# Peptides against a protein of PDB entry 6PSE, part 101

Target 1, 78 residues: chain A of PDB entry 6PSE
Amino acid sequence: PSEEEEYARLVMEAQPEWLRAEVKRLSHELAETTREKIQAAEYGLAVLEEKHQLKLQFEELEVDYEAIRSEMEQLKEA

## One batch from the design tools (peptide; made by RFdiffusion4, then SolubleMPNN)

Design b2_p22_4_s3 (from b2_p22_4, 9 letters changed)
Fold by OpenDDE base, seed 1:
Structure b2_p22_4_s3 (fold): chain B 78 residues (1-78), chain C 78 residues (1-78), chain A 22 residues (1-22)
Amino acid sequence: as target 1 above (78 residues)
Amino acid sequence: as target 1 above (78 residues)
Amino acid sequence: SLPSDEEIEAFFQGILDKAAAE
């Protein structure tokens, strides 16, 4: 039998004391996993914000660069 | 009593049929939350890489900008 | 206050490494 089938059989045949312990274990793991998920989301948003700010700076520099490039081209042609 | 205390009491007094159902529910939620956590981590790494690439492009543009600025300054002084 | 990019990367990679081991 698969591990999943074996686990399902264990749950089906388990005594109340084991079932209560399993509920406690699963609740703990769920809480920890949820905390990690939330933390991951927070970090992801922070990095997105940093990327956004960098993008704005990059776009501003591109504008300045094109302005100087254009002026230089005009000076060379004159 | 707090919701946590009420839940703890419910688990303590529950019949095996309810406990088995709760194990199934918690297992399902844990699996879903774990999947979401993994997705968040994958997404976060992708954004970090995008930010890194943008940083490199920004630094390259800064170098090019300074080169053109310097050349233009020399042309204006001549 | 925010972790460095390296620390954040390590955090995300840690999640994925754990998942791969399961």
Scores: peptide ipSAE 0.650, ipTM 0.879, DockQ to the pose 0.967
Fold by OpenDDE base, seed 5:
Structure b2_p22_4_s3 (fold): chain B 78 residues (1-78), chain C 78 residues (1-78), chain A 22 residues (1-22)
Amino acid sequence: as target 1 above (78 residues)
Amino acid sequence: as target 1 above (78 residues)
Amino acid sequence: SLPSDEEIEAFFQGILDKAAAE
């Protein structure tokens, strides 16, 4: 039997005391996992924003670079 | 009483059938939340890598820009 | 304040490492 099937059997055959303990355990793990998920989402959004700002700065620099490059190229060709 | 205290009372007074159902519910929610957490982490790492690559490209462009800017400035001052 | 990129990376990697150990 799979671990899932074995666990299902344990739950079916368990006494109320074990079941209450399992509810408590799972509730705790769910709360922790939820907190980590939320934190991961917050960090992900922050990094996305930083990347976006960096991209805008990069594009601005590209424009400035091309302007100077073009001017320099024209001077060299003259 | 807080929602947590009310929930704790429900768990204490619950019949085995309710407890088994609650274990099943919590197990399902934990599995889903865990998957979402993992996905968030994978995505976050990918965005961090993209930001890193963009930063390297930006720094390379800054070097090239400063080289041309300096050359142009010297020519204008001559 | 937002953690450093290295700290954020460590956080995400920690999640994945834990998942792989389960």
Scores: peptide ipSAE 0.652, ipTM 0.880, DockQ to the pose 0.978
Fold by OpenDDE base, seed 2:
Structure b2_p22_4_s3 (fold): chain B 78 residues (1-78), chain C 78 residues (1-78), chain A 22 residues (1-22)
Amino acid sequence: as target 1 above (78 residues)
Amino acid sequence: as target 1 above (78 residues)
Amino acid sequence: SLPSDEEIEAFFQGILDKAAAE
């Protein structure tokens, strides 16, 4: 039997005391996992914002660079 | 009483059938939340890598820009 | 303030490592 099937059997045959303990355990793990998920989302959004700002700066510099490059090319061709 | 206290009382007074159902519910939510957490981490790492690559490109362009700017300034001062 | 990129990376990697160990 798979671990999942064995666990299902355990839950089915368990006494109330074990079941209450399992509810408590799972509730705790769920709370912790939820907090970690939320924090991961917050960090992800922060990094996305930083990347976005960097991209804007990059695009601005690209425009300025092309302007100077073009001017330089014109001066060299004259 | 707080919602937490009420829930604790419910668990304490619950019949085995309710407890088994609650274990199943919590197990399902934990599995889903865990998957979401993992996905958030994977996406976060990807964005970090993208930001890193963009930063490298930005720094390279900055160097090139300053080189051309300096050359242009020298030509204008002559 | 936000953690450094290295700390954030470590946090994400920690999540993945834990998942792989389960």
Scores: peptide ipSAE 0.651, ipTM 0.880, DockQ to the pose 0.976
Fold by OpenDDE base, seed 3:
Structure b2_p22_4_s3 (fold): chain B 78 residues (1-78), chain C 78 residues (1-78), chain A 22 residues (1-22)
Amino acid sequence: as target 1 above (78 residues)
Amino acid sequence: as target 1 above (78 residues)
Amino acid sequence: SLPSDEEIEAFFQGILDKAAAE
């Protein structure tokens, strides 16, 4: 039998005391996992914002660079 | 009583059939939350890599820009 | 304050490493 099938059998045959303990265990793991998920989402959003700001700066610099490059090219061709 | 206290009382007074159903529910939610946490981590790493690549491109452009800016400044001052 | 990129990366990688070990 698979681990899942064995676990399912355990749950079906378990006494109320074990079941209550299992509910407590699962609730705790769910709370921890939820906290980690939220933290991961928050960090992800922060990095996205930093990337966005960097992109804006890059685009501004690119415009300025092309302006100077074009001016320099015109001067060299004259 | 808080929702947590009410839930705790429910678990203590619940019949085995309800407890088994609750174990199943919590197991399902844990699995879903775990999947979402993993997805968030994978996405976060991808965004970090994108930001890193953008930063490298920005630094390269900044070097090129300063070179042209300096050359242009010298030409204008002469 | 926000952690460094390296710390954030380590956090995400830690999640994935744990998942792979399960």
Scores: peptide ipSAE 0.651, ipTM 0.879, DockQ to the pose 0.979

Design b2_p22_4_s4 (from b2_p22_4, 11 letters changed)
Fold by OpenDDE base, seed 3:
Order: sequence, then C-alpha cells, then structure tokens
Structure b2_p22_4_s4 (fold): chain B 78 residues (1-78), chain C 78 residues (1-78), chain A 22 residues (1-22)
Amino acid sequence: as target 1 above (78 residues)
Amino acid sequence: as target 1 above (78 residues)
Amino acid sequence: SLPSDEEIEAFFQGILDEEAAR
C-alpha cells in the first residue's frame, strides 16, 4: 500500500487520544506553514516595490540619456 | 472564552468521527497552504532575478550616460 | 528593517529545499 493508504488506515483505526494528538500536530504544522507563507508574501511585495522604484529610475535616466544623445547628434551634424 | 479555548474544548469533547473529519480537513488545508507557500517562494525568486537584470541594465545605461555627458561637457568647454 | 536580497533569496530557496527533501 502507498504511504497515503497506510496513513488513511491508521486514521480509521486510531483511538480518540491519537486522533486528538494528530489534530494538535496538524494544527501546529498549519500555523507554522501559514506564517512562512505570509513571510514569503511580505518579502515578495518588498522586492516588487524595490524593482518598481528601480524601473522608475531607469526610465528617468533613459529620458535624460536620449536628450543628451539627441543634442550631441545635432551638434555633430552642424 | 477565546475562539482558541472554545476550539480546544471542542477537540477534547469530540467523538472519533468528528476527530477523523477534522484530521482530514486540517490535512487538506495544510496541503493547500504548503502549495501556496512554495508558489510564493518561486514567484519571489523570479522577481529577485528580474530586479537583478534590471539593475545590470541600469548600471550599463549609467556608464553610457556618463560617457556622453562627459563628451558633451568637453565639447561645450572647447 | 528589510533583509538583504541575499538573505531573502536564501529564505525562498530554503522553502524550496524543504519541499525537495520531502
């Protein structure tokens, strides 16, 4: 039998004391996993914000660069 | 009593059938939350890579901009 | 304060490494 089938059988044959302990274990793991998920989301949002600010700075520099490039081209053609 | 205290009492007083259903519910929620956590980590790494590539492009543009700015300044001073 | 990019990367990679070890 697969591990999943063996676990399902264990749950079906378990005494109430084991089942209560398993509920407690699963609740703890769910809480920990939820905290990690939230932390991952917070870090992801922070990196997205940094990337957004960098993109704005990049676009501003592109505008300034094209202005100087165009002026330089005009001076060289004159 | 808090919701946590009420839930703890429910678990202690529950019949085996309810406990088995709760194990199944918690197992499902844990699996879903785990998948969401993994997805968040994968997305976070992708955004970090995008930010890194953007930073490299920004630094290259800064070098090109300073080169043209310096050349323009020299031409204006001559 | 926000961790460094390297620390954030290590955090995300840690999550994926834990999954690979299961």
Scores: peptide ipSAE 0.637, ipTM 0.877, DockQ to the pose 0.978
Fold by OpenDDE base, seed 2:
Structure b2_p22_4_s4 (fold): chain B 78 residues (1-78), chain C 78 residues (1-78), chain A 22 residues (1-22)
Amino acid sequence: as target 1 above (78 residues)
Amino acid sequence: as target 1 above (78 residues)
Amino acid sequence: SLPSDEEIEAFFQGILDEEAAR
């Protein structure tokens, strides 16, 4: 039998005291996992914002670079 | 009483059938939340890598831009 | 304040390492 089937059988055969303890355990793990998920989302959004700002700066520099490059090329051709 | 205290009382007074259902509910929510947490972490790492690559490209362009800017400034001063 | 990129990376990698250890 799979671990999942074994666990399911354990839950079905468990006494109320064990079940209450398991509810407490799962509630705690869920709370911790939820906290980590939220923190991961916050960090992810922050990094995305930083990347976006960097992208804007890069695009601005590309425009400036092309302007100077074009001017320089014109001077070299003259 | 707080919602947490009310929930704790519910768990203490609950029948085995309710407790088993609660274990199942919490197990499901934990599995889903864990999956979402993992996805957030994977996505976050990918965005960090993208930002890093963009940073490298930006720094390379800055070097090229400063080279042309300096050459152009020298030509204007002459 | 936001942690450094290295700290954020370590946080995300920690989540994945925990999963791999399960």
Scores: peptide ipSAE 0.638, ipTM 0.878, DockQ to the pose 0.982
Fold by OpenDDE base, seed 4:
Structure b2_p22_4_s4 (fold): chain B 78 residues (1-78), chain C 78 residues (1-78), chain A 22 residues (1-22)
Amino acid sequence: as target 1 above (78 residues)
Amino acid sequence: as target 1 above (78 residues)
Amino acid sequence: SLPSDEEIEAFFQGILDEEAAR
């Protein structure tokens, strides 16, 4: 049997005391996992914002670079 | 009483059938939340890598820009 | 303040490492 099937059997045959303990355990793990998920999302958003700012800076520099490149090219052709 | 205290009381007074259902519910939510957490982490790492690559590109462009700027400046001074 | 990129990376990688250990 799979671990999932074995666990399901355990739950079906478990006494109330075990079930209460399992509810407590699962509730705790769920709370922790939820906090981590939220934190991960927040960090992800922060990194996205930083990337966006960097992209804007890059695009500005690219415009400036192309302007100078074009000017230099014109000077070389003259 | 807080919602947490009320829930704790519910768990303490619950019948086995309710407890088994609650274990099932919590297990399901934990599995989903875990999946979402993992996905968030994967996406976060991807964004970090994208930002890193963009930073490298930006730094390379900055070097190129300064090189052209310097050359242009020298030409203007001549 | 926001953690460094390295710290954030470590956080994300930690999540994935936990999954791999299951």
Scores: peptide ipSAE 0.638, ipTM 0.878, DockQ to the pose 0.976
Fold by OpenDDE base, seed 1:
Structure b2_p22_4_s4 (fold): chain B 78 residues (1-78), chain C 78 residues (1-78), chain A 22 residues (1-22)
Amino acid sequence: as target 1 above (78 residues)
Amino acid sequence: as target 1 above (78 residues)
Amino acid sequence: SLPSDEEIEAFFQGILDEEAAR
């Protein structure tokens, strides 16, 4: 039997005291995992914002660069 | 009583059938939340890498821009 | 203040490492 099947059997045969303890354990793990998930999402959003700002700066610099490049090219061709 | 206190009381007074159902519910939620947490982490790492690559490109463009700017300035001052 | 990129990376990688260890 898979570990999942064994666990299912354990739950089915478990006494109330064990079941209550298991509910407590699972509740705790769920709370912790949820907190970590939320934290991960928050960090992800922060990084996205930083990337977005950097992208805007990059695009502005590209425009400026192309302007100077074009001017210089014209000067060299004249 | 807080919702947490009420829930705790419910668990203490619950019948085995309810407890087994609760274990199943919590197990499912934990599995789902865990998957979402992992997905968030994977996405976060991807965004970090994208930001890093963009930063490198930006720094390279800055160097190129300053080179052209300096050359142009020299030409105009001559 | 927001953690550094390195700290954030470590956080995400930690999550994935925990999963790989299961």
Scores: peptide ipSAE 0.637, ipTM 0.877, DockQ to the pose 0.981

Design b2_p22_5_s1 (from b2_p22_5, 10 letters changed)
Fold by OpenDDE base, seed 3:
Structure b2_p22_5_s1 (fold): chain B 78 residues (1-78), chain C 78 residues (1-78), chain A 22 residues (1-22)
Amino acid sequence: as target 1 above (78 residues)
Amino acid sequence: as target 1 above (78 residues)
Amino acid sequence: DAERAREEALLREFFAAYEASR
């Protein structure tokens, strides 16, 4: 039998005291995992916003670079 | 009493059938939340890597920009 | 470029959805 099937059998044969303890354990793990998920989402969103700002700065620099490149090319051809 | 206290009381007074159902529910939610957490982490990592590559490109452009800016300044002063 | 923009939009939606669930 798989671990899942064995666990299911354990739950079916368990006494109320064990079941209450398991509910408590699972509730705690669920709360922790939920907090970790939210934290990962917050971090990812922050990085995404930073990336967006960096992209804007990059595009601004590209414009400035092309302006100077074009001016320099004109000066060299004159 | 808080919702947490009421839930705790419910668990303490619950019959085995309810407790088994609650274990099943919590196990399912934990599994789903765990998968979502992992997915969020993977997405966050991907964005971070993209941001890193963008930063490298930005820094390379800054070097090129300063080189042209300096050359242009020299040409104008000559 | 367009594909990357779409991917970023999907990521924003994903993260925003979880932030809203807090």
Scores: peptide ipSAE 0.138, ipTM 0.794, DockQ to the pose 0.054
Fold by OpenDDE base, seed 4:
Structure b2_p22_5_s1 (fold): chain B 78 residues (1-78), chain C 78 residues (1-78), chain A 22 residues (1-22)
Amino acid sequence: as target 1 above (78 residues)
Amino acid sequence: as target 1 above (78 residues)
Amino acid sequence: DAERAREEALLREFFAAYEASR
């Protein structure tokens, strides 16, 4: 049997005391996992914003670079 | 009483059938939340890596820009 | 800049830890 099927059998055959303990365990793990998910999302959003700002700076520098390149080309041809 | 205390009482007074259903519900939610957490982590890591690569490109462009700027300055002064 | 680098490293470790747990 799969692990999932075995677990399902355990739950089906379990006494109320075990079930209450399992509810407590799962509730705790769910709360922790939820907090971790939210934290990961917040971090990801922060990095995404930083990346966006960096991209804007990069694009601005590209424009400035091309401007100087063009001017340099004109000066060298004169 | 707090929502947590009320829930705790519910679990304490619950019949086995309710407890089994609650275990099933919590297991499902935990699995989904875990997948979402992992996805958030994967996405965040990808964004971090992209940001890092962008930073390297930006720094390279800065070097190239300064080189052209310096050359331009020399040409204008000649 | 050094502080930002450290922060990014910590974030990278955080995300990598979850990847490794999969």
Scores: peptide ipSAE 0.132, ipTM 0.793, DockQ to the pose 0.055; fails the geometry check
Fold by OpenDDE base, seed 5:
Structure b2_p22_5_s1 (fold): chain B 78 residues (1-78), chain C 78 residues (1-78), chain A 22 residues (1-22)
Amino acid sequence: as target 1 above (78 residues)
Amino acid sequence: as target 1 above (78 residues)
Amino acid sequence: DAERAREEALLREFFAAYEASR
């Protein structure tokens, strides 16, 4: 049997004291995992914002670059 | 009492059938939350990689821009 | 590029949804 099946059997045969302890354990793990999920989402959002800012800076630099490039090209053609 | 305290009391007074059901519920939620956490982390990593690529492109453009800027400055000084 | 923008928007919504759940 799989570990999952073994665990299920354990739960079925467990005494109330073990079950209460397991509820406590799972509740704690769920809370922690939930916090971690939220943290991961916050991190991802922050990176997205940083990427967006970088994109704006990049596009601004492209405009400036093309302006200078064009001016330089005109000078070389003259 | 807080909701947490009420829940704790419920667990202490609960029958085995309820406790088994609660273990099942919590296990399911934990599994789902864990998957979501992992997904969020994967998305965050993907965005981070995209940001990194953009950063490299930006830095490359900066180098090119400074080269042209410097050349232009030299021409203006002459 | 448009598709990438769409994907980014979806990601932003995903992250924002979890932020709102806090």
Scores: peptide ipSAE 0.139, ipTM 0.795, DockQ to the pose 0.055
Fold by OpenDDE base, seed 2:
Structure b2_p22_5_s1 (fold): chain B 78 residues (1-78), chain C 78 residues (1-78), chain A 22 residues (1-22)
Amino acid sequence: as target 1 above (78 residues)
Amino acid sequence: as target 1 above (78 residues)
Amino acid sequence: DAERAREEALLREFFAAYEASR
């Protein structure tokens, strides 16, 4: 049997004491996993904002670069 | 009493049928939250990689920009 | 660019939803 099937059987045949302990365990794991999920989301959002700001700076620099490149090309062709 | 205290009391006084249902509920929520956490992490990593590539491009452009600026300044001073 | 912008907006919304759940 799969681990899932074995676990399901264990739950079905378990005594109240084991079930209470399992509820406690699962509640704890859920709380931790939820916290980790939120942290991952916060981190991802921060990186996304940083990338956005960097892109704006990059685009500004591209404009300035093309302006100088164009001026330089004009001077060299004259 | 706090919701947490009330929940704890409920678990302590619960019948096996309720406890089994609660284990099932918590297991399901944990599985979903875990999946969401992993998904958030994957998205965050993708954004991080994109930001890193953009940073490299930005730095390359800065070098090129300064090179042209320097050349232009030299030409104007001559 | 427009497609990428939409993707980023979706990601932003996804992350913001979890921020709101804190």
Scores: peptide ipSAE 0.139, ipTM 0.795, DockQ to the pose 0.056

Design b2_p22_5_s2 (from b2_p22_5, 12 letters changed)
Fold by OpenDDE base, seed 1:
Structure b2_p22_5_s2 (fold): chain B 78 residues (1-78), chain C 78 residues (1-78), chain A 22 residues (1-22)
Amino acid sequence: as target 1 above (78 residues)
Amino acid sequence: as target 1 above (78 residues)
Amino acid sequence: SAKRQEEEALVQEFFKAYEASK
């Protein structure tokens, strides 16, 4: 039997005291996991914004660089 | 009473059938939340890596830009 | 729970933003 099937059997045969303890355990784990999920999302959004701003700056610099490069190239070819 | 206190009382007074159902519900929510947490973490890491690579490219371009700018400035001053 | 809904919305916002950034 799979671990899932064994767990299911345990739950079905469990006494109320065990079930209450299991509810408490699962509730705690769910709360912690939820907090971690939220933190990951918040961090991810922050990094996305930083990346976006950096991309804009990069593209601006790239334009300026190509302008100067082109001017320099023209001067060298003359 | 807080929602948490009310829930705690519900769990304490619940019948085994309700408790088993609650264990099942919480297990399902935990599994889903865990999956989403992992996914959020993976996405966050991907964005972080992309940002890092972009930063390196930006810094390299800045160096190249300043080199050309300086050369151009020197030529103009001569 | 309103709190849970707000939390889920934030997570979904991130997922959406991530996909849009690709």
Scores: peptide ipSAE 0.489, ipTM 0.867, DockQ to the pose 0.967
Fold by OpenDDE base, seed 4:
Structure b2_p22_5_s2 (fold): chain B 78 residues (1-78), chain C 78 residues (1-78), chain A 22 residues (1-22)
Amino acid sequence: as target 1 above (78 residues)
Amino acid sequence: as target 1 above (78 residues)
Amino acid sequence: SAKRQEEEALVQEFFKAYEASK
């Protein structure tokens, strides 16, 4: 049988004491996993904002660079 | 009493049938939350990589810009 | 719970923002 099937059997045949302990364990793991999920999302949002700001700065520099490049090209053609 | 205390009481006083159902519920929620956590982490890493690449491009452009700026400055001084 | 719903909303906000950034 698969691990999932074996676990299902354990739950089905378990005594109340084991079941209570399992509820406690799962509740704890769920809480921790939820915390980690939230932290990942918060961090992700922050990085997205940082990337956005960097992109704006990059685009501004591109404009300035092309302006100078064009000016220099004109000087060389004259 | 707090919700946590009330829940703890429910678990302590629950019959095996309720406990088995609760284990099933928590297992399902944990699986879903874990999936979302992993997905959030993956997305976060992707954004970090994108930001890193953008930063490298920005720094390269800064170098190129300063080179042209310096050349133009020298031409104007001559 | 309300807290859980708020937490889930934040996660969904991130996913949405990520997709929009592509």
Scores: peptide ipSAE 0.488, ipTM 0.867, DockQ to the pose 0.966
Fold by OpenDDE base, seed 5:
Structure b2_p22_5_s2 (fold): chain B 78 residues (1-78), chain C 78 residues (1-78), chain A 22 residues (1-22)
Amino acid sequence: as target 1 above (78 residues)
Amino acid sequence: as target 1 above (78 residues)
Amino acid sequence: SAKRQEEEALVQEFFKAYEASK
């Protein structure tokens, strides 16, 4: 029998006191896991924004670089 | 009374059948929430890696840009 | 729960934004 099947049997045979304790335990774990999930999402969004800003800066630098490169090339050709 | 207090009273007064159903519900939600938490964490790490790679590229371009800028400045001063 | 729904929406927003960033 799988662990899931064994757990299911335990729940079916459990006394009310155990069941109440299990509800409490699961509720607590769910709350914590939910908090962690949200935190991960918030962090991820922040990193995405940072990456986006960096990309914009990179693109601006590329434009500036190409401008100077072109000017330099013209000077060398003259 | 807070929603949490009301829920706590419900659990205390609940019949075993309700408690078993609640354990099942909470177990399911916990499993789903856990999966999403893990996925969010994985995505966050991926974005961090992408940002890191972009940063490296940006820094390389900065070096090249400063080199050309310096050369150009020298030419203008001469 | 309205709070839970809002929290879930935030997570989905991140997933959507992540996919869009690729």
Scores: peptide ipSAE 0.487, ipTM 0.867, DockQ to the pose 0.966
Fold by OpenDDE base, seed 2:
Structure b2_p22_5_s2 (fold): chain B 78 residues (1-78), chain C 78 residues (1-78), chain A 22 residues (1-22)
Amino acid sequence: as target 1 above (78 residues)
Amino acid sequence: as target 1 above (78 residues)
Amino acid sequence: SAKRQEEEALVQEFFKAYEASK
């Protein structure tokens, strides 16, 4: 049997004391996993914002660079 | 009483049928939350890598820009 | 709970923002 099937059997045959303990365990794991999920999302949003700001700066620099490059090219060709 | 205290009381006084249902519910929520956590982490890593690559490109462009700027300045002062 | 709904909304916001950033 799969681990899932074995677990399901345990739950079906379990006494109330075991079930209460399992509820407590699962509640704790859920709380921790939820916290970690939130942290990952918050971090991801922050990085997205940083990347966006960097992209804007990069695009601005590209414009400035092309302006100087073009001017330089014109001066050299004259 | 807090929601947590009320929930704790429910668990303590619950019948096996309710407890089994609660284990099933919590297991399902944990599985879903875990999946979402992993997905959020993967997305965060992807964005971080993209930002890193963009930063490298930006720094390279800054070097090139300063080189041209300096050359242009020298030409204008000569 | 209201707290859980708020937390889920934040996660969904990130997923949406990520997809939009591509």
Scores: peptide ipSAE 0.488, ipTM 0.867, DockQ to the pose 0.968

